# Designs tried in a protein design run: peptides against a protein of PDB entry 5EIB. Part 106

Target 1, 366 residues: chain A of PDB entry 5EIB
Amino acid sequence: VDLEPGTMDSVRSGPFGQIFRPDNFVFGQSGAGNNWAKGHYTEGAELVDSVLDVVRKESESCDCLQGFQLTHSLGGGTGSGMGTLLISKIREEYPDRIMNTFSVMPSPKVSDTVVEPYNATLSVHQLVENTDETYCIDNEALYDICFRTLKLTTPTYGDLNHLVSATMSGVTTCLRFPGQLNADLRKLAVNMVPFPRLHFFMPGFAPLTSRGSQQYRALTVPELTQQMFDSKNMMAACDPRHGRYLTVAAIFRGRMSMKEVDEQMLNVQNKNSSYFVEWIPNNVKTAVCDIPPRGLKMSATFIGNSTAIQELFKRISEQFTAMFRRKAFLHWYTGEGMDEMEFTEAESNMNDLVSEYQQYQDATAD
Target 2, 366 residues: chain A of PDB entry 5EIB as posed
Amino acid sequence: VDLEPGTMDSVRSGPFGQIFRPDNFVFGQSGAGNNWAKGHYTEGAELVDSVLDVVRKESESCDCLQGFQLTHSLGGGTGSGMGTLLISKIREEYPDRIMNTFSVMPSPKVSDTVVEPYNATLSVHQLVENTDETYSIDNEALYDICFRTLKLTTPTYGDLNHLVSATMSGVTTCLRFPGQLNADLRKLAVNMVPFPRLHFFMPGFAPLTSRGSQQYRALTVPELTQQMFDSKNMMAACDPRHGRYLTVAAIFRGRMSMKEVDEQMLNVQNKNSSYFVEWIPNNVKTAVCDIPPRGLKMSATFIGNSTAIQELFKRISEQFTAMFRRKAFLHWYTGEGMDEMEFTEAESNMNDLVSEYQQYQDATAD

## One batch from the design tools (peptide; made by RFdiffusion4, then SolubleMPNN)

Design b2_p14_8_s3 (from b2_p14_8, 7 letters changed)
Fold by OpenDDE base, seed 5:
Structure b2_p14_8_s3 (fold): chain B 366 residues (1-366), chain A 14 residues (1-14)
Amino acid sequence: as target 1 above (366 residues)
Amino acid sequence: MPPGIFIEIIDAPP
């Protein structure tokens, strides 16, 4: 789905264009212009019914519908505004199904779009209410991984999208291969989400290796386990050491010993015990899939529900507040039918979410 | 660029 027709033509003509049915390409004539309100209330609202018709048709063809996964950017107008509109409408129509998202968080390091803090805050407000699981993929973290870890001098959107794709492939492994932990979206939610609003995940991937070091790197279970828990491997720009894990899932891929995986997972938990809440027993889940990712012998994907994710939301909130106090660019949103109250409600809800994460970070077993 | 929004319908596990 896109509000710009040119993007859809690029997908259709691309290497994967033939994977999608022609009728499943839904596009508008006018883009959202990086405005959440255009995506949510005007241009996106005109297109939403056409998307829902496709969603219904595909859902009716399912033998056992589990739910939906949506991938979108929170910085742009289409991904943020229309994406959250679609999430809301799908949630209304399928309230008993799981809504899962891969939500790409904006960063000033990657984009020059000044209104990204508005788009992100308005989107997070919708995601808190209308999703069951949200993977936070932070463009800041992706940029830092590309620059610092992968040694890319000038990270491109292609480089960032490669990390996104690797992460998405990792976290969806259990859904694509039988007999795994979290084989369905509901089991994942039950294992990962102890409190309904605290459903924002910090994903991580290992191995992350620069092109120059790839030939010299041994891929071992201990190394994968260590890297997977390293803050530098997190796809969200927060330090897990500044918070506590509520829940963790680790997905290993490739031919490896389950015994060795269990031993290394126990060792890393014991080493990092101060960074886990003590009042959620058995809060780390491990899966092993014998099928390696393309081009690797083995990998590990991390899913963390950590109270440290509040650092991401605080960053967005600070940027939002700085603009909103000045009412900068607000007329572009109100001119599309938004009320200023929607901004204050979104800010409040995100600040409440931060406070909730902090409360559970500080909670003890006593 | 990828489309602004990608939706996957998740059916029964294989």
Scores: peptide ipSAE 0.423, ipTM 0.876, DockQ to the pose 0.806
Fold by OpenDDE base, seed 3:
Structure b2_p14_8_s3 (fold): chain B 366 residues (1-366), chain A 14 residues (1-14)
Amino acid sequence: as target 1 above (366 residues)
Amino acid sequence: MPPGIFIEIIDAPP
């Protein structure tokens, strides 16, 4: 789905264009112009019914609908505004189904779009209320991984998208292979979300290696386990050492010893015990799939629900506040039918979310 | 990410 026609032509002409039904390509004629309000109230609102008709048709063809997985950017007007409109409308129509998202957070290091803090804040407000599970993929963190870990001198959107794709493939492994931990979206939610509003995850992937060192790196369970818990491997721009894990899931892929995985997972928990909440028992879950990802002997995917994710929201909030105090670009949003109060409500809800994470970070077992 | 929105409908596990 896009408000710009040219995007759909690129997907259709791509290597996977033939796997989609022609009727499942829904597109507008006018882009959102990086404006959340255009995506949510005007241009996106004109297209949303056509998307919902496709969603209904495909949902009716399911034997047992679990839920929906949406991938979008929170910086762009289409992904942010129309994406959150679609999430809201799907939630209204399917209230008992899981809403899962891969939400890409904007970064000033990656994009020159000045209104991204507005689009992100307005989107987070919707995601808090209308999603069950949100993987926070931060362009800041992706850029830093590409530059520092992968040794890419000039990271491209292609390089960032490769990390996103690897992560998405990793976290969805349990949904694609029977008999795994978190084999359905609801089991994942039950295991990962102890508090309904605190459903924002930091993903991570291992191995992450530079092209020059790939051939020399041994892939071992200890190395994967160490790397997936390293703050430098988090795809959200927060340091897990500044918070506490509420819950963790680790998904290993490839031929390995379950015993070795369990031993290494116990060792990493013990080594990092100060970075876990003590009042949530059995808050680390581990899965092993014998099928490796393409081109690797083994991998590990990390899903963390950590109070450190408040650093991401604080960054967005600070940027938002600096713009909003100046009333910068507000007329572009209000001109599309938004009220200035909607900005204040979104800011308030995001600040409440930060306060909730801090409360549970400071909570003790006593 | 590719520009736009991608929606996947998740059916029963195989």
Scores: peptide ipSAE 0.419, ipTM 0.880, DockQ to the pose 0.877
Fold by OpenDDE base, seed 2:
Structure b2_p14_8_s3 (fold): chain B 366 residues (1-366), chain A 14 residues (1-14)
Amino acid sequence: as target 1 above (366 residues)
Amino acid sequence: MPPGIFIEIIDAPP
């Protein structure tokens, strides 16, 4: 789905364009212009019914509908505004189904779009209320991985998208291969989300590889485990050492010993015990899939529900507040029929979320 | 990421 026809033509003409049904390409005539309100109230609202018709048709063809997985950017008006509109409409129609998202957080290091903090804050407000699981993929973290870890002098969108694709492939492993832990979206939610609003995940991946980089030497299970828990491997720009893990899932891929994985996972938990909450027993889940990712012998994907995720929301909130206090660009949103109160409500809800994470970070075992 | 939206409908577990 896109409000700009040119992006859809690029996907359709691309190497994978033929894997999608022609009718599943829904596009508008006018883009959102990086404006959440255009995506949510005007241009996106005109297109939403056409998307819902396709979603309904495909859902009716399912043998056992579990839920929905939406990938979008929170910086752009289409992904943020129309994406959250779609999430709300799908939630209204399918209230008992899981809503999972891969939400790409904007960064000033990657985009020159000044209004991204508005789009992100307004989107996070919707995601708090209307999603069950949200993978926070932070362009800040992706850029830092490309620059610092992969030694790319000028990270490209291709490099960032490679990391996103690797992460998405990792976290969806359990859904794609039989007999895995968290084989369904609901089971993942039950294991990962101890409190309904605290459903924002910090993903991580090991080994980190760029397109065209020489295949890294074969990693061992201990090396994968250590890298997976390293803050430098997190796809969200948060330091787990500044917070506490509520829950963790680790997904190993490749031919390896389950015993060795369990031993290394126990060792890393024991070494990092201060970074876990003590009042959630057995809060680390491990899965092993014998099928490696393409081009790798083995990998590990990390999913962390950490109170450190508040660092990401604080960054967005600070940028939002700096603009909103000056009423900068606000007329572009209000001119599309948006109320100024929605900005205040979104800011408040995100600040409440930060406070909730902090409360559970500071909570002791009674 | 492309500015667009991608929706996957998740059917029965494998």
Scores: peptide ipSAE 0.426, ipTM 0.874, DockQ to the pose 0.805
Fold by OpenDDE base, seed 1:
Structure b2_p14_8_s3 (fold): chain B 366 residues (1-366), chain A 14 residues (1-14)
Amino acid sequence: as target 1 above (366 residues)
Amino acid sequence: MPPGIFIEIIDAPP
């Protein structure tokens, strides 16, 4: 789905364009112009029914509908505004189904779009209320991984998208291969989300290796486990050492010993015990799939529900507040029928979310 | 990421 027709042509002409049914391409004639309000109230609202018709048709073809997975950017007006409108409308129609998102967080290091803090804050407000699970993929973290870890001098959107794709493939492994720990979306939510509002995940992927070092590294279970828990491998720009894990899932792929995986996962938990809450028993889940990802012998994908994710929301909130105090560009949103109160409500809800994470970070086992 | 939205419908494995 896109409000800009040119992006859809790129997907259709791409190597995977033929995998999608032609009827499942829904596009507008006028883009959102990086404005959440255009995506949510005007241009996106005109297109939403056409998307819902496709969603209904495909849902009716399911033998056992679990839920929905939406991938979008929170910086752009289409992904943020129309994406959150779609989430709301799908939730209204399918209230008993799981809503899962891959939400790409904006960063000034990657984009010059000045209104991204508004789009992100308004989107987070919707995601808090209308999603069951949200993978926070932070463009800042992706850029830093590309630059620092992968040793790319000038990271491109292609390089960032490669990391996103690897992560998405990793976290969805349990859904695609039977007999795994988190075999369905609901079971994942039960294991990962101890508190309904605290459903924002920090993903990570291993191995992350520079092209120059790939030839010399033997991939081992200990190395994957160590790298997966390294703060530098997190795809959200937060340090897990500044918070506590509420829950963790680790998904290993490739031919490896289950015993070795369990031993290494126990060792890493023991070494990092100060970074876990003590009052949630059995809060680390491990899955192993014998099928490696394409081009790798083995991989590990990390899903962390950490109170450190508040650093990401604080960054967005600070940027939002700095703009909103000046009423910068506010007329672009109000001109599309949005009320100024919705900005203050969204800011408040995101600050409440930060406060909730902090409360559970500071909680002790009584 | 492309500015577009991707929606996947998750069915149970058979």
Scores: peptide ipSAE 0.432, ipTM 0.876, DockQ to the pose 0.846

Design b2_p14_8_s4 (from b2_p14_8, 6 letters changed)
Fold by OpenDDE base, seed 5:
Structure b2_p14_8_s4 (fold): chain B 366 residues (1-366), chain A 14 residues (1-14)
Amino acid sequence: as target 1 above (366 residues)
Amino acid sequence: MPPGITIDIFDAPP
């Protein structure tokens, strides 16, 4: 789905264009112009029914519908505005189904779009209410991984998207290969989300290796486990050491000893015990899939529900507040039918979310 | 670039 027709032509002509049914390409004539309000109330609203018709048709073809996964960017007008509109409308129609998202967070290091903090804040407000699980993929963290870990001098959107794709493939492993932990979206939500609003996850992937070192690095279970819990491997721009894990899932792929995985997972938990809440017993889940990812002998994907995610929301909130106090660019949103109250409500809800994470970070077993 | 929005629909695992 896109509001810009040219994007769809690129997807259709791309190496994976044939995996999509032609009828499942829904596109507008006019883009959102990086404006959440255009995506949500005007241009996106004109297109939403056409998307919902496709969603209904495909859902009716399911034997047992689990739920939906939406991938979008929170910086742009289409991904943020129309994406959250679609989430809302799908939630209204399928209230008992799981809504999962891969939400790409904007970064000033990657994009020069000044209004990204508005689009992100307005989107987070919707995601808090209308999603069950949200994987936070921060463009800042992806850029830092590309630059510092992968040793890319000038990270491109292609390099960032490669990390996103690797992470998505890792996270969805249990959904694609039966008989594993979290084999369905609901089971994942039950294991990962102890409180309904606290459903924002820090994803991570291992191995992350520079092109120059890739050929010389042995991949071992201890190395994967250590790298997966390294703050530098988090695809959300927050440090897990500044918070506490509520829940963790680790998904290993490839031929490895389950015993060795369990031993290493226990070791890393014990080493990092101060970074876990003590009042959620057995809050680390581990899965092993014998099928390796393409081009790797083994991998590990990390899903962390950490109170440190508040750092990401604080960053967005600070940027939002700086612009909103001056009402900068606000007329572009109000001109599309938004009220200033919607901005205030979105800011408030995101600040409440930060406060909730902090409360559970500070909570003791007593 | 990927489309601005992708929606995946999950059926029961086989």
Scores: peptide ipSAE 0.408, ipTM 0.872, DockQ to the pose 0.853
Fold by OpenDDE base, seed 1:
Structure b2_p14_8_s4 (fold): chain B 366 residues (1-366), chain A 14 residues (1-14)
Amino acid sequence: as target 1 above (366 residues)
Amino acid sequence: MPPGITIDIFDAPP
C-alpha cells in the first residue's frame, strides 16, 4: 500500500513484484507529503476502504486467521498516518486477532524531514492503543550498525533495508515454519507482553559481520548468543544496560545442538542477570529452527521487551516538544482537519508510556 | 523504496 503511485511501480518492477497478486496492490494518486494528517484524515482515508476490501478477501481465504502484521515507517505521512488508520480499522473489524507491527522509527541521522517527530509521536499514540506487539526498528540504530559493525563508509537505504529484512525474517521464523516451533502470534504475545501497553520490542540480529571479516569468522552458537545480547546489535537506538528486560525471545536458525543453545542461553542470562527483572520467572524463551537463512549457516534473532526502550521514546518526545512549543509546521496538520489537542494527547500518552517503563524498571521483587 | 505499508496476514498451519 502506498499513497504515491511511483513507489508501487518500483515494487512491481522489482525482483519480488511477481510474488504479490496484482489485486493486492493498493495505491493512491496523491502522496501524503510527509504529513501524518494527510495519511490519517484525508488522502489515506479515501484509500482505506480499498485496502480493507483486500484484507477481508485475503482473511476469508485463511483456514485459521491468527492475525495481521503491518510494516510501516513512522517518519513518512503514508506509513505513519495511513498505517495507523489501517491498524485502527483492522482492529475494529478483527478485535480478537493479533495485531503486530514492524515500525521504522525516524532518525535525523538518516532523514532531513523536519516533521518526523510529529508523525512518530502521533503514530506511537495509535500503536500504544491498537497493537499487541510492535517491533521498533530504529533508523539510527540501523545506521550505526551499518557504519560501526558492518564498516560501511556511506550506509545507504539499501543497506538499512537489508538489516530490516533479515530481522523480519528472523522474528517471523516461528510463524513461517510451523511444526518445528510451537509458536503462534498469540503465544508470542503472551510470552513477550506482561503488561498490555508495554508491547514495544527491541529486535536484534546475529551474525552482523563486515564483508572483509566474513571469510575468517566461524559461526558458532556461543558467538551468536554473545552477539545477539550485545547492545551494538540492537536495532532500536537504546542501550539495554540502561534498563531491564521484562521478557526476551531468542530464535536460532540452522543446524545446531539444542543442548548447546540451551547452555549458551543460560550462560548469557546468568552473565547479564542484572539486566533482567527478577520478578518475572522464566522470562527468556528460546526457539530453534533447523532451516538456516539464505546465505548463512546459522543465525540468531533477538526480541527484547526492555525498559530501556524508553530512551527511544524520550528522544522522539524531546524533538516533538521542541517543535510543538513553537507551533512549528502545525498549520500543515490543522489544515487537514486535526486539532492541536490531538498533539497534546499523543505527547501525554507517550510520556505516560515512558513513566510506565521506568516504574517497572525500578520495581523490586516484593 | 519499499511500499509505504505492507500488510502480512498470518494463517495457522494446517
Scores: peptide ipSAE 0.402, ipTM 0.871, DockQ to the pose 0.835
Fold by OpenDDE base, seed 2:
Structure b2_p14_8_s4 (fold): chain B 366 residues (1-366), chain A 14 residues (1-14)
Amino acid sequence: as target 1 above (366 residues)
Amino acid sequence: MPPGITIDIFDAPP
């Protein structure tokens, strides 16, 4: 789905364009212009019914519908505004189904769009209320991984998208292959989300490989485990050492000993015990899939529900507040039918979320 | 990411 027809033509003409049914391409005539309000109330609202018709048709073809996964950017008007509109409308129609998202957080290091803090804040407000699971993929973290870890002098969107694709493939492994832990979206939510609003995850991946480097030495299970818990491997720009893990899932792929995985996972938990909450027993889940990723012998994907995620929301909130206090660019949103109250409500809800994470970070076992 | 929205629908696990 895109509000810009040229993007859809590029996908359709691309190497994977044939994977999608022609009828599942929904596109508008006018872009959102990086404006959440255009995506949510005007241009996106005109297109939403056409998307919902496709979603209904595909959902009716399911034998047992589990839920939905939406992938979008929170910086752009289409991904943020129309994306959250779609989430809301799908939630209204399918209230008993899981809503999962991969939400790409904007960063000044990657984009020059000044209004991204508005789009992100307005989107986070919707995600708090209307999603069950949200994987936070931070463009800043992706850029830093590409630059510092992969030694790419000038990271491209292609490089960032490679990391996203690897992470998504890792996270969805249990959903795509039979007999795995967290084999369904609901079971994953039950294991990962101890409190309904605290459903924002920090994903991580090991090994970190660039599209051109076939030469990665085969990592061992201990090396994968150590790298997966390294703050430098997190796809969200948060330091887990500044918070506490509420829950963790680790997904290993490839032919390996489950015993060795369990031993290494126990060792890493014990070594990092100060970074876990003490009042959630058995809060680390491990899955092993015998099928490696394409081009790798083994991998590990990390999913962390950490109170450190508040650093990401604080960054967005600070940028939002700086702009909103000056009413900078606000007329572009109000001109599309938004009220200033929607901005203050979104800011308040995000600040409440930060406070909730901090409360659980400071909570001791009584 | 592609600038657009992708929606995946999950059926019963295989």
Scores: peptide ipSAE 0.410, ipTM 0.870, DockQ to the pose 0.855
Fold by OpenDDE base, seed 3:
Structure b2_p14_8_s4 (fold): chain B 366 residues (1-366), chain A 14 residues (1-14)
Amino acid sequence: as target 1 above (366 residues)
Amino acid sequence: MPPGITIDIFDAPP
């Protein structure tokens, strides 16, 4: 789905254009212009019914619908505004189904769009209310991984998208193979979300290896486990050492010993025990799938529900507040039918979310 | 560029 027709033509003409049914390409004629309000109330609202018709048709073809996964950017008006509109409308129509998102957080290091703090804040407000699981993919973290870990001198959008795709493939592995831990979206939510509003995850992927070291790197369970818990490999721009894990899931792929995985997972928990809440028993879940990802012997995907995620929201909130106090660019949103109160409500809800994470970070075992 | 929004629908695992 896109509000820009040129994007869809590129997908259709691309190597994967034939994989998608032509009817599943929904696109607008007018882009959102990086404006959440255009995505949510005007241009996106005109297109949403056409998308919902496709969603209904595909959902009706399911034998047992589990839920939905939406991938979108919170910086752009289409991904943020129309994406959250779609989430709201799908949630309304399918209230008993899981809503999962991969939400790409904007960063000033990657994008020059000045209104991204508005788009992100307005989107987070919707995600708090209408999603069951949100994987926070921070463009800043992705850039830092590409630059520092992968040793890419000039990270491209393609390099960032490769990390996102690897993570998405890792997370959805359990959903594609029967008998695994978190084999369904609901079971994942039950394991990962102890409190309904605290459903924002810090994803990670291993191995992350530079091209220069790839030839010399043995892939081992200890190395995957160590890299997966390394703060430098988190795809959300927060340091897990500044918070506490509420819950963790680790998904290993490839031929490996379950015993070795369990031993390494226990070792990493013990080494990092100060970074876990003590009042949630058995809060680390591990799955192993014997099928490796393409081109790798083994991998590990990390899902962390950490109170450190508040750092991401604080960053967005600070940027939002700095713009909103000046009423900068507000007329572009209000001109599309938004009320200034929606900004204040979104800011308040995000600040409440930060306060909730802090409360559980500071909570002790009774 | 990839589409601004992608929606995946999950059926029961095989």
Scores: peptide ipSAE 0.404, ipTM 0.871, DockQ to the pose 0.790

